# Peptides against a protein of PDB entry 8RAJ, part 40

Target 1, 54 residues: chain A of PDB entry 8RAJ
Amino acid sequence: LPAENEDPDKAVVDLHRSPPKTKDPDLTPSGIIAKVKAGDMTQETARELLLAMR

## One batch from the design tools (peptide; made by RFdiffusion4, then SolubleMPNN)

Design b2_p20_1_s3 (from b2_p20_1, 7 letters changed)
Fold by OpenDDE base, seed 4:
Structure b2_p20_1_s3 (fold): chain B 54 residues (1-54), chain A 20 residues (1-20)
Amino acid sequence: as target 1 above (54 residues)
Amino acid sequence: SAEKKEAAEKALEELDELEA
């Protein structure tokens, strides 16, 4: 099985960096619209997510 | 959050414009 080279450098949590408020930018209203525009999300899914946030 | 609700409402309007 090809070992997925997990780049170990991405696992370096800089302890001194304020935990990025992982506001999953992809789940913000603006992030949802950006995904639709990029073709990474359907309009239907976006509508459902946004309606749930209302 | 009231701010999140307002942002969602605006995003729904933008989504409707993209569908037109």
Scores: peptide ipSAE 0.615, ipTM 0.906, DockQ to the pose 0.588
Fold by OpenDDE base, seed 1:
Structure b2_p20_1_s3 (fold): chain B 54 residues (1-54), chain A 20 residues (1-20)
Amino acid sequence: as target 1 above (54 residues)
Amino acid sequence: SAEKKEAAEKALEELDELEA
């Protein structure tokens, strides 16, 4: 399950820790896609996160 | 959330387009 690791500078996603907070804009579906487009997230990680949200 | 699930589905479709 994806986890949100709070970083003072940037949110870090850890798929092996705990479920992320649903209200985190960086972990919303649109936020995930934005990270991929920005090169801040791999497509593989994005797919796993989105599948978990479906 | 139903809204979140729908958004995730749409995002998966967009991701597929990025991978193509």
Scores: peptide ipSAE 0.605, ipTM 0.905, DockQ to the pose 0.624
Fold by OpenDDE base, seed 3:
Structure b2_p20_1_s3 (fold): chain B 54 residues (1-54), chain A 20 residues (1-20)
Amino acid sequence: as target 1 above (54 residues)
Amino acid sequence: SAEKKEAAEKALEELDELEA
């Protein structure tokens, strides 16, 4: 049986990762989608913002 | 800019895929 050695060590949350300088993420379309995927923005809000950029 | 409009349109398409 292939021992799926899922190495538990990969969950090292690098606590020293400099918080992403929240430059006001220029609400770029890509940034908006990223926020939706992360659960930081609703799909509805994202849609409104993107439509305003069109 | 035209580039921002195009990017917004593409993002709207991606958003629609996330809602499906």
Scores: peptide ipSAE 0.614, ipTM 0.906, DockQ to the pose 0.606
Fold by OpenDDE base, seed 5:
Structure b2_p20_1_s3 (fold): chain B 54 residues (1-54), chain A 20 residues (1-20)
Amino acid sequence: as target 1 above (54 residues)
Amino acid sequence: SAEKKEAAEKALEELDELEA
């Protein structure tokens, strides 16, 4: 499950903290990129998630 | 999913461009 961050309106996905949920639309490749662009995910985390989907 | 793999590959390319 994505972890709730300080902003309750936002969820942070951390591969090292929680297993990725592939059914979560926010964890689609496009969703991951969107989070990076929004500053809600690090590029490193995004890379790891995307590599796991490859 | 093959579709997801392809999308992931494309996203990785996009991510590389963001890092450059």
Scores: peptide ipSAE 0.599, ipTM 0.904, DockQ to the pose 0.642

Design b2_p20_1_s4 (from b2_p20_1, 7 letters changed)
Fold by OpenDDE base, seed 5:
Structure b2_p20_1_s4 (fold): chain B 54 residues (1-54), chain A 20 residues (1-20)
Amino acid sequence: as target 1 above (54 residues)
Amino acid sequence: SKKRKEEAEKALKELDEMEA
């Protein structure tokens, strides 16, 4: 079975666990929303990240 | 960037729509 290379670097962005890397494309507003929709980020974390970008 | 701020504001509205 191809090991789904779960890119271990697809770290669930948790503001409380790791400082958001501003250069992470997954931390774009669209990327944040995509993570929420995928279940990879909570709405609360997404809200905090987006508010920080405001 | 100004663009990111605008995108963030749009995304916040989308989040609010996902919550209701």
Scores: peptide ipSAE 0.615, ipTM 0.916, DockQ to the pose 0.628
Fold by OpenDDE base, seed 2:
Order: sequence, then C-alpha cells, then structure tokens
Structure b2_p20_1_s4 (fold): chain B 54 residues (1-54), chain A 20 residues (1-20)
Amino acid sequence: as target 1 above (54 residues)
Amino acid sequence: SKKRKEEAEKALKELDEMEA
C-alpha cells in the first residue's frame, strides 16, 4: 500500500524548534488558528507565535 | 504590518475562547 504521503501542510510548528518565517503562509494568524483547530499545533505554541506577531 | 498585528490580536482572543 503506498505510504499515505502526509500532506507537508500538516507539519507541526514548534517555536522553540523552528523560528517563524514571515513568508510562511502557515504562520499567518489565520493559518496558526487553522493549525490549532486541526490538531497540528498546540494552543501554547500558537499563543507564543501570535504574541510575537503583536 | 499593522494588519498582521490586528489579526494576531483577534486570533489571541479566539485562542482564549478555545481554552475556556
């Protein structure tokens, strides 16, 4: 069975592991919220990222 | 970006609602 190619768009973002890239669409405020809702980001990480954008 | 800051602030409020 072909290994289900995990959509690269579902990469977990970790602020402490990978610094946010301003050009990454997944790191827009809306993208961050979408990842949290999808279970691809913790609320804590999302909070830290969003605070850094403020 | 001013817009990005405003969106971030809105998103933070949404996160607070998800934690409650």
Scores: peptide ipSAE 0.614, ipTM 0.916, DockQ to the pose 0.638
Fold by OpenDDE base, seed 3:
Structure b2_p20_1_s4 (fold): chain B 54 residues (1-54), chain A 20 residues (1-20)
Amino acid sequence: as target 1 above (54 residues)
Amino acid sequence: SKKRKEEAEKALKELDEMEA
C-alpha cells in the first residue's frame, strides 16, 4: 500500500490561506477541537475558526 | 445554523479550558 506520505505541513489548517470549508467535517466545532487535541491545529487558529462560526 | 452556533460556543468554552 503506498504509504501516503501525508506531508506534515499539509495537516495544519491555516485560516488565512484558504476560507473555511463549511462542509468539511474536520472544520465542525467538534472537528476543530479534535484537531487541537491531536496537535494538528493551534489553539489560536481554532479560536479564530470557532469565532467565525459563532 | 442555530445548532452550529451553539456548538461553536460550547467548543470555545472547551478551548478556554484547554488553555487555562
Scores: peptide ipSAE 0.614, ipTM 0.916, DockQ to the pose 0.640
Fold by OpenDDE base, seed 4:
Structure b2_p20_1_s4 (fold): chain B 54 residues (1-54), chain A 20 residues (1-20)
Amino acid sequence: as target 1 above (54 residues)
Amino acid sequence: SKKRKEEAEKALKELDEMEA
């Protein structure tokens, strides 16, 4: 199976690595879910972000 | 904001559904 070249440029938004800038429009709840669905964010990271927004 | 909290709660439920 061709190793899906994880495009190294897909910065996995890791809360622990890069604290989300509060002004990032991609950090809306809907944006977070969209990133998870796209495979650009782990469910765990998404959960942590969403819990912080609660 | 109140709206953001409500959206976050909805999104958490959606995440739970994706995990099951």
Scores: peptide ipSAE 0.615, ipTM 0.916, DockQ to the pose 0.647

Design b2_p20_2_s1
Fold by OpenDDE base, seed 5:
Formats: structure tokens, sequence, C-alpha cells
Structure b2_p20_2_s1 (fold): chain B 54 residues (1-54), chain A 20 residues (1-20)
């Protein structure tokens, strides 16, 4: 069985942690929307992240 | 944040509101 390498480093974006200035593509506005569309992020979490980027 | 990132965040908020 292919071990789904669920890369455990799915960065749990802790909403209460200042977004690390990491060039994490998953923390870009487009990356956030992509995660929501994929079902990997809630709309509420995405909203909070995007508001913090404004 | 860069003014570009602010615009991208605002556009993404508008896109988010269009998602069911």
Amino acid sequence: as target 1 above (54 residues)
Amino acid sequence: PSPEKKREAEEALEELDKLE
C-alpha cells in the first residue's frame, strides 16, 4: 500500500501565532484560497488569515 | 505587508465570499 506520506508538516497554521514571515506558498492569499477549495482549510480560518494579511 | 500583498488579500477575501 503506498504509504500516504501525509507529510505531517502540513503547517497547522496556528491563527494565534503571528504568521511567520515564511515564504510559505501555502500562506499566500492564493494558497489559502486553494486550501479552502481543496477542503484542507475552513472558510473561517481562511478569512482570519486573509484579514491578518490586510 | 507589501501593498501588493494587501491587494491580493482583499481580492482573496472577495473570492472567499463567492465560495459556497
Scores: peptide ipSAE 0.599, ipTM 0.905, DockQ to the pose 0.555
Fold by OpenDDE base, seed 2:
Structure b2_p20_2_s1 (fold): chain B 54 residues (1-54), chain A 20 residues (1-20)
Amino acid sequence: as target 1 above (54 residues)
Amino acid sequence: PSPEKKREAEEALEELDKLE
């Protein structure tokens, strides 16, 4: 099957386009709290991460 | 960090303390 030539023109990473704030949901304060509530993260680890964001 | 992220982190710390 011919590899679909993805138009190289769409690969113009606009260097001035602020990288989409990939809000890594796992690294947002809300994401951290969600992980603690789910039991996927300890309160201690969450506290350390949140303090580092302060 | 943005002042918004700092506030969100502080609010999350308060929520975290309530989970204890």
Scores: peptide ipSAE 0.610, ipTM 0.909, DockQ to the pose 0.559
Fold by OpenDDE base, seed 3:
Structure b2_p20_2_s1 (fold): chain B 54 residues (1-54), chain A 20 residues (1-20)
Amino acid sequence: as target 1 above (54 residues)
Amino acid sequence: PSPEKKREAEEALEELDKLE
């Protein structure tokens, strides 16, 4: 079956809604940096997430 | 967070600073 293109719109990490699921590969430190490099996350949001993880 | 996760977050903050 063709992998349903998960709507890229679901990748909005709301920092205020839930503690970052540290098990989501997209919310690992490396995953956060990858999203910033892809233009899918702002540097500011990435900084806030990473600061909350240390 | 584990000491490893803290280090990974610190390293990622340093990498993030290099993207500016």
Scores: peptide ipSAE 0.598, ipTM 0.906, DockQ to the pose 0.554
Fold by OpenDDE base, seed 1:
Structure b2_p20_2_s1 (fold): chain B 54 residues (1-54), chain A 20 residues (1-20)
Amino acid sequence: as target 1 above (54 residues)
Amino acid sequence: PSPEKKREAEEALEELDKLE
């Protein structure tokens, strides 16, 4: 399988950014919204996940 | 789900609707 060489230059390691607290992405409602805002999740998928949490 | 988690999900749905 071609190892997609992820271009290492896209890892802007902000040395001053506190290490992301690797809380397991507990798909908390707030975490879902954060993913939508980041463009990492569609609004439709977020809606389905949030509805399932009711 | 905890009543707290239900409220958080409802609030997040309202926030999601504001992103449209």
Scores: peptide ipSAE 0.606, ipTM 0.909, DockQ to the pose 0.616

Design b2_p20_2_s2
Fold by OpenDDE base, seed 4:
Structure b2_p20_2_s2 (fold): chain B 54 residues (1-54), chain A 20 residues (1-20)
Amino acid sequence: as target 1 above (54 residues)
Amino acid sequence: PSPEKKEEAERALEYLDELE
């Protein structure tokens, strides 16, 4: 299988320890970071969401 | 959240702090 061009940045935030528990990818840490990088979410909003997950 | 999800969120926060 062609190595899916996984964004190397996803390796930083995705620990690959457990399957995602949320069905909404935008609510996973990796999904949140992806939205920030795409300009679809502010860093401040992302920070608030991630802090709530900690 | 599970411990692993807490840690994933923490890593994401660290990465977010490195973004411009």
Scores: peptide ipSAE 0.560, ipTM 0.891, DockQ to the pose 0.501
Fold by OpenDDE base, seed 5:
Structure b2_p20_2_s2 (fold): chain B 54 residues (1-54), chain A 20 residues (1-20)
Amino acid sequence: as target 1 above (54 residues)
Amino acid sequence: PSPEKKEEAERALEYLDELE
């Protein structure tokens, strides 16, 4: 099993005031940030998605 | 979007700007 390289600097930032009601965690603000930190999404794409949610 | 979702998105944008 590839050792999940737990990036020791992976600070879990709770972006939710309440538990997310959305069923798709990948499209929540927290999910977007997690993808960026993992290198699975560019900062620019994340910014565009988050701006659309504002 | 709900006010809560807007607030969450705003906090995420602020955090995103702190990431290199």
Scores: peptide ipSAE 0.561, ipTM 0.892, DockQ to the pose 0.486
Fold by OpenDDE base, seed 3:
Structure b2_p20_2_s2 (fold): chain B 54 residues (1-54), chain A 20 residues (1-20)
Amino acid sequence: as target 1 above (54 residues)
Amino acid sequence: PSPEKKEEAERALEYLDELE
């Protein structure tokens, strides 16, 4: 049987993945970094918030 | 926080240090 060349770049959607709990995206590490990059948060504030999450 | 959250925060700190 021809091995279906599944394009490795297609993210397999895990149907059993629990919906990400609506964590306030603004308070996640990724959200904090996004705010810094957008100029909506200082690096210092971001550092303090991230340190508190360790 | 969960170990996963701690690791995510640590990676974010590392990335933050690379930003100008």
Scores: peptide ipSAE 0.574, ipTM 0.894, DockQ to the pose 0.534
Fold by OpenDDE base, seed 2:
Structure b2_p20_2_s2 (fold): chain B 54 residues (1-54), chain A 20 residues (1-20)
Amino acid sequence: as target 1 above (54 residues)
Amino acid sequence: PSPEKKEEAERALEYLDELE
């Protein structure tokens, strides 16, 4: 079954309200936050990566 | 990056600042 393209608008995880649930294989903002929360990335490294994406 | 990705990054930065 074609994976229902979840509406990209619904994929906008409000990072302020909910921890990122998506296991994004790509280094997305949500994926970065998930790694920090899991202890797999330092807050400082996450900050640098996110600043580069802004 | 797309404007949407920039906005997502900004929101992530704000959230990151609230994390211990």
Scores: peptide ipSAE 0.562, ipTM 0.892, DockQ to the pose 0.521

Design b2_p20_2_s3
Fold by OpenDDE base, seed 5:
Structure b2_p20_2_s3 (fold): chain B 54 residues (1-54), chain A 20 residues (1-20)
Amino acid sequence: as target 1 above (54 residues)
Amino acid sequence: PSPEKKREAERALEELDKLE
């Protein structure tokens, strides 16, 4: 069986986690929108993250 | 955050609103 390389490094953006100091591309405004479009993030979570970036 | 990141976040919020 092909190991589903579920890359565990899908950084679940926990809103309650201290802002990662890492330039995770997934935490860029464009990366957040891409996750929402992919169904990997809720629109509400995306809104909260984007508001915190203002 | 850099002023560029703020502008990108605002644009992304506007894009997000269009997805609803």
Scores: peptide ipSAE 0.601, ipTM 0.907, DockQ to the pose 0.604
Fold by OpenDDE base, seed 2:
Order: sequence, then structure tokens, then C-alpha cells
Structure b2_p20_2_s3 (fold): chain B 54 residues (1-54), chain A 20 residues (1-20)
Amino acid sequence: as target 1 above (54 residues)
Amino acid sequence: PSPEKKREAERALEELDKLE
């Protein structure tokens, strides 16, 4: 199997680069509500998470 | 948290309460 030479220079995650604010869509208020509507999160867990964001 | 995020969380809590 050809070892894809992943250029090791791309793996230098500049630790000083502010992590891209990947708004984890799952941790946004809208994402939390979407998970509850999908049945992937309990209303209680969603309430706790949203209260912590207030 | 940004005041915008707080307002978004409050709106989401109100929406969550309507899912009961």
C-alpha cells in the first residue's frame, strides 16, 4: 500500500494559533435543541447545558 | 459568554420548555 507521504509540515498545529472557533454545532443552543428534537438528548441534559451557557 | 450567546441560550430554554 503506498504510504501516502502526508507532509509532516501540515501536522504542525501551531499551538499559538487560536483553535479555530469550531463552534461545535452540537454545543450551540440551536444544536442542543436540534438534538432534543431528534431524540439524541434528554430535555434535562439540554436544560443543564443551556443554563451553563447563560 | 458573549451577551449574544446568553440571549441565544435564554431563547433556547424557552423553546425547550415548549417541547414538554
Scores: peptide ipSAE 0.611, ipTM 0.909, DockQ to the pose 0.569
Fold by OpenDDE base, seed 4:
Structure b2_p20_2_s3 (fold): chain B 54 residues (1-54), chain A 20 residues (1-20)
Amino acid sequence: as target 1 above (54 residues)
Amino acid sequence: PSPEKKREAERALEELDKLE
């Protein structure tokens, strides 16, 4: 069976790549409200997260 | 937190209270 040469070059975490500013839209006040409206977050969890941002 | 994020969080809390 041919050994699939997993190209080791895909594992080069470019340390010089500025960590993606994961502005996780999900952690913005608007993203939190959107998750509550979608049913993906409880109102209580949303309240706690928003209070921590205050 | 940035003063803008605080104001956004306050507005989001007011919106959250309207969903209840």
Scores: peptide ipSAE 0.612, ipTM 0.910, DockQ to the pose 0.597
Fold by OpenDDE base, seed 3:
Structure b2_p20_2_s3 (fold): chain B 54 residues (1-54), chain A 20 residues (1-20)
Amino acid sequence: as target 1 above (54 residues)
Amino acid sequence: PSPEKKREAERALEELDKLE
């Protein structure tokens, strides 16, 4: 079966795609937990931030 | 904060407590 030549040129990076509203993933509850798991945030700081979101 | 964000923060606190 002929390998379909997927034309590599169709990665048109749509430069006009509005930058994803970076809801700073870092300021979401999930982003805070991810930072703690990565060692980029202390559990104490994470706890304070999450408590302020209540 | 929206009620949804509050619930997400509460769940994240429960997850954080499990990492201790």
Scores: peptide ipSAE 0.612, ipTM 0.910, DockQ to the pose 0.555

Design b2_p20_2_s4
Fold by OpenDDE base, seed 2:
Structure b2_p20_2_s4 (fold): chain B 54 residues (1-54), chain A 20 residues (1-20)
Amino acid sequence: as target 1 above (54 residues)
Amino acid sequence: PSPEKKEEAEKALEELDALE
């Protein structure tokens, strides 16, 4: 099937667009808690990261 | 950090303590 022509005009790379605050979801307080609950992060590491964000 | 981020971090610390 022909690749839908994504309108090239939507790739206005606004060079002055503040880099999207890529809130790395993994570095948000909620993301940290989610990782602990998933077993992907220790509680100790999570505590240290969250204290540094205080 | 934004005051909102501090509040979110504090709430997350409380949630973390509840996981012990």
Scores: peptide ipSAE 0.600, ipTM 0.903, DockQ to the pose 0.546
Fold by OpenDDE base, seed 1:
Structure b2_p20_2_s4 (fold): chain B 54 residues (1-54), chain A 20 residues (1-20)
Amino acid sequence: as target 1 above (54 residues)
Amino acid sequence: PSPEKKEEAEKALEELDALE
């Protein structure tokens, strides 16, 4: 049986989805936390950014 | 910042502290 290795992690970019309102996801509180969880940002940097948004 | 953005930032700080 051909194992269709359809990579499930291909986010179906719905081309018809209204362009997300250009909140830079990297500059949202949730985006910052997501980067920390992914290992793309340090907790220290995240803390400083979030404190500046308060 | 709007009150909503402040609340989101505070909640994110709490979530960040929970990752330590």
Scores: peptide ipSAE 0.598, ipTM 0.902, DockQ to the pose 0.549
Fold by OpenDDE base, seed 4:
Structure b2_p20_2_s4 (fold): chain B 54 residues (1-54), chain A 20 residues (1-20)
Amino acid sequence: as target 1 above (54 residues)
Amino acid sequence: PSPEKKEEAEKALEELDALE
């Protein structure tokens, strides 16, 4: 079976690449409120998340 | 959490209460 050459170049985690500030917009206070308004999150879950950020 | 994140969370709680 041909060994799929896993390109070793994909493993170069550029340590100088600022970690993608994946500010998951969905985990910001504004993102939480947006999810509630869209019906994608309950008010109760939103309240618990926001209280944990306080 | 940073003081800014606390303030944003508090403001979001007020906005959440206004949606009820």
Scores: peptide ipSAE 0.600, ipTM 0.903, DockQ to the pose 0.579
Fold by OpenDDE base, seed 5:
Structure b2_p20_2_s4 (fold): chain B 54 residues (1-54), chain A 20 residues (1-20)
Amino acid sequence: as target 1 above (54 residues)
Amino acid sequence: PSPEKKEEAEKALEELDALE
């Protein structure tokens, strides 16, 4: 059976987690929108993250 | 944040609102 390697790197963007100092492309405005479109992030979480980046 | 990142965040907010 192919082990579905659940990519452990589904970084759940925790709003309470200090922003990783890493330039994670998943934390860019475009990366946030991509996660919302993929269903991996809620619109509310995305809005809060984007407002904090403004 | 860089002015470029602010502009990208504003555009992303507009895109997010268009998804609702």
Scores: peptide ipSAE 0.588, ipTM 0.900, DockQ to the pose 0.587

Design b2_p20_3_s1 (from b2_p20_3, 8 letters changed)
Fold by OpenDDE base, seed 2:
Structure b2_p20_3_s1 (fold): chain B 54 residues (1-54), chain A 20 residues (1-20)
Amino acid sequence: as target 1 above (54 residues)
Amino acid sequence: MEEKRKKEAEKALEELDAMP
């Protein structure tokens, strides 16, 4: 089966597109804290991510 | 929406700094 060449033109990550509201619960402030409490994330990594959201 | 996330991030930093 020919690999469907997904048009590379649709992979233009519009750098100006406001990052899709990634309702990724894992990237919310509360989700980050939950991962730290679960032991799935270090406090240092959590601090860096939270500072980037400020 | 953005200001709410900033405030949630600030509160989360305070919670993180209070962790032993």
Scores: peptide ipSAE 0.630, ipTM 0.911, DockQ to the pose 0.596
Fold by OpenDDE base, seed 5:
Structure b2_p20_3_s1 (fold): chain B 54 residues (1-54), chain A 20 residues (1-20)
Amino acid sequence: as target 1 above (54 residues)
Amino acid sequence: MEEKRKKEAEKALEELDAMP
């Protein structure tokens, strides 16, 4: 079975990189909040991402 | 689509501000 090397580095949304227009569910407002609740994202990072979507 | 995302982002900011 190919271990899906889920490159853990792909989950780090670089805030300084223009959000790719990718329909990444992890970049939805709900996905951002879910990551914060899971401990996978800081509240500060989530705030900056959500403000950029405003 | 963009206006929906904006509204969802505003709601998510309110939810974020309500988190401890």
Scores: peptide ipSAE 0.611, ipTM 0.910, DockQ to the pose 0.587
Fold by OpenDDE base, seed 1:
Structure b2_p20_3_s1 (fold): chain B 54 residues (1-54), chain A 20 residues (1-20)
Amino acid sequence: as target 1 above (54 residues)
Amino acid sequence: MEEKRKKEAEKALEELDAMP
């Protein structure tokens, strides 16, 4: 089975590069919090994403 | 669906504000 090359650059949600596709499971409020807890996202970036979803 | 996402985002902001 081909190892899906997870592009590490897709883990950093660039707020300026793509409108949050509401279909990305990693861009759910719970997914954002999980990334912050894992150290894969800053609290600042998470705050901006969550504020845009409100 | 949108109202659920808004409520989840609000709760996630409260959780984020409680992080050290």
Scores: peptide ipSAE 0.614, ipTM 0.910, DockQ to the pose 0.612; fails the geometry check
Fold by OpenDDE base, seed 3:
Structure b2_p20_3_s1 (fold): chain B 54 residues (1-54), chain A 20 residues (1-20)
Amino acid sequence: as target 1 above (54 residues)
Amino acid sequence: MEEKRKKEAEKALEELDAMP
């Protein structure tokens, strides 16, 4: 099966463009932390997302 | 369900603050 190259450009969650889709597994608190650990999200963006979920 | 997400977000903030 060809690994669908998920375009790395789609991983940038623009906080200003859409309310966080609280149903995206990637926008769960654990998913946010996983993205930061992977280098796919900045700590600043992660902090803003997590504060908005508090 | 909101209280669980708030608690998970708080725990994730603590984990984020522990990252170098």
Scores: peptide ipSAE 0.615, ipTM 0.910, DockQ to the pose 0.577

Design b2_p20_3_s2 (from b2_p20_3, 6 letters changed)
Fold by OpenDDE base, seed 5:
Structure b2_p20_3_s2 (fold): chain B 54 residues (1-54), chain A 20 residues (1-20)
Amino acid sequence: as target 1 above (54 residues)
Amino acid sequence: MEEERRREAERALEELDAMP
């Protein structure tokens, strides 16, 4: 079984890309906060994403 | 859905501002 290559390209959320109209669980307010707490996202990046959802 | 997401984003911003 090919090991699922964990592509280290875990979606760099391009802040300049229009948020995908997809229900990306990673782009929910709760998912953003979870990434910040995990150290996978900066507070600044999280702030910009959350502001774009207002 | 959009209003709920906005309200969740507002709460998440408050949680983010409370982080050290």
Scores: peptide ipSAE 0.618, ipTM 0.915, DockQ to the pose 0.613
Fold by OpenDDE base, seed 2:
Structure b2_p20_3_s2 (fold): chain B 54 residues (1-54), chain A 20 residues (1-20)
Amino acid sequence: as target 1 above (54 residues)
Amino acid sequence: MEEERRREAERALEELDAMP
């Protein structure tokens, strides 16, 4: 079975790269909060993303 | 849609500010 090496570097949402116009469910307010609770996103990065949606 | 997302973002900021 090929272990899909999910490159851990692909999980860093570069806020300075134009927001992907993808309806990424992971970039919804609820998805952001879920990532913070999972430890997959910092509170600081979550705050910046949520403020940009305000 | 945009107004709902804004209201969800505001509620999510309040939830984030309440996190330890």
Scores: peptide ipSAE 0.621, ipTM 0.916, DockQ to the pose 0.608
Fold by OpenDDE base, seed 3:
Structure b2_p20_3_s2 (fold): chain B 54 residues (1-54), chain A 20 residues (1-20)
Amino acid sequence: as target 1 above (54 residues)
Amino acid sequence: MEEERRREAERALEELDAMP
């Protein structure tokens, strides 16, 4: 089975780049909370992202 | 659209602040 090379470049959300106007469900307020609950995002990073959407 | 996202972010911040 080919190891799916998880592209390491998808994990750096540059928080200083304008809040992504992306329709990406993973960057919605609900998607951010889901990542925190899954352990895939820190509460601090989630707080910064959510504050930038406010 | 922007107001809805702001309201969702505010609710998500309240949910985040309720996490241990």
Scores: peptide ipSAE 0.618, ipTM 0.915, DockQ to the pose 0.590
Fold by OpenDDE base, seed 1:
Structure b2_p20_3_s2 (fold): chain B 54 residues (1-54), chain A 20 residues (1-20)
Amino acid sequence: as target 1 above (54 residues)
Amino acid sequence: MEEERRREAERALEELDAMP
């Protein structure tokens, strides 16, 4: 089974990078809220990401 | 797609503002 090396550094969304048109399920509005609820993202970082999608 | 994501982001901001 290939160990998907989930590079833990891929969780750091650089907000200074142009809003990633990434179809990354983790960067959907629902995925952001799920990360906040899991404790994997701060409410502040989530707010900034969601505001950039508006 | 972009308008749907915008509407989802607005709903997610409302959900975030309702978090303790």
Scores: peptide ipSAE 0.619, ipTM 0.915, DockQ to the pose 0.572

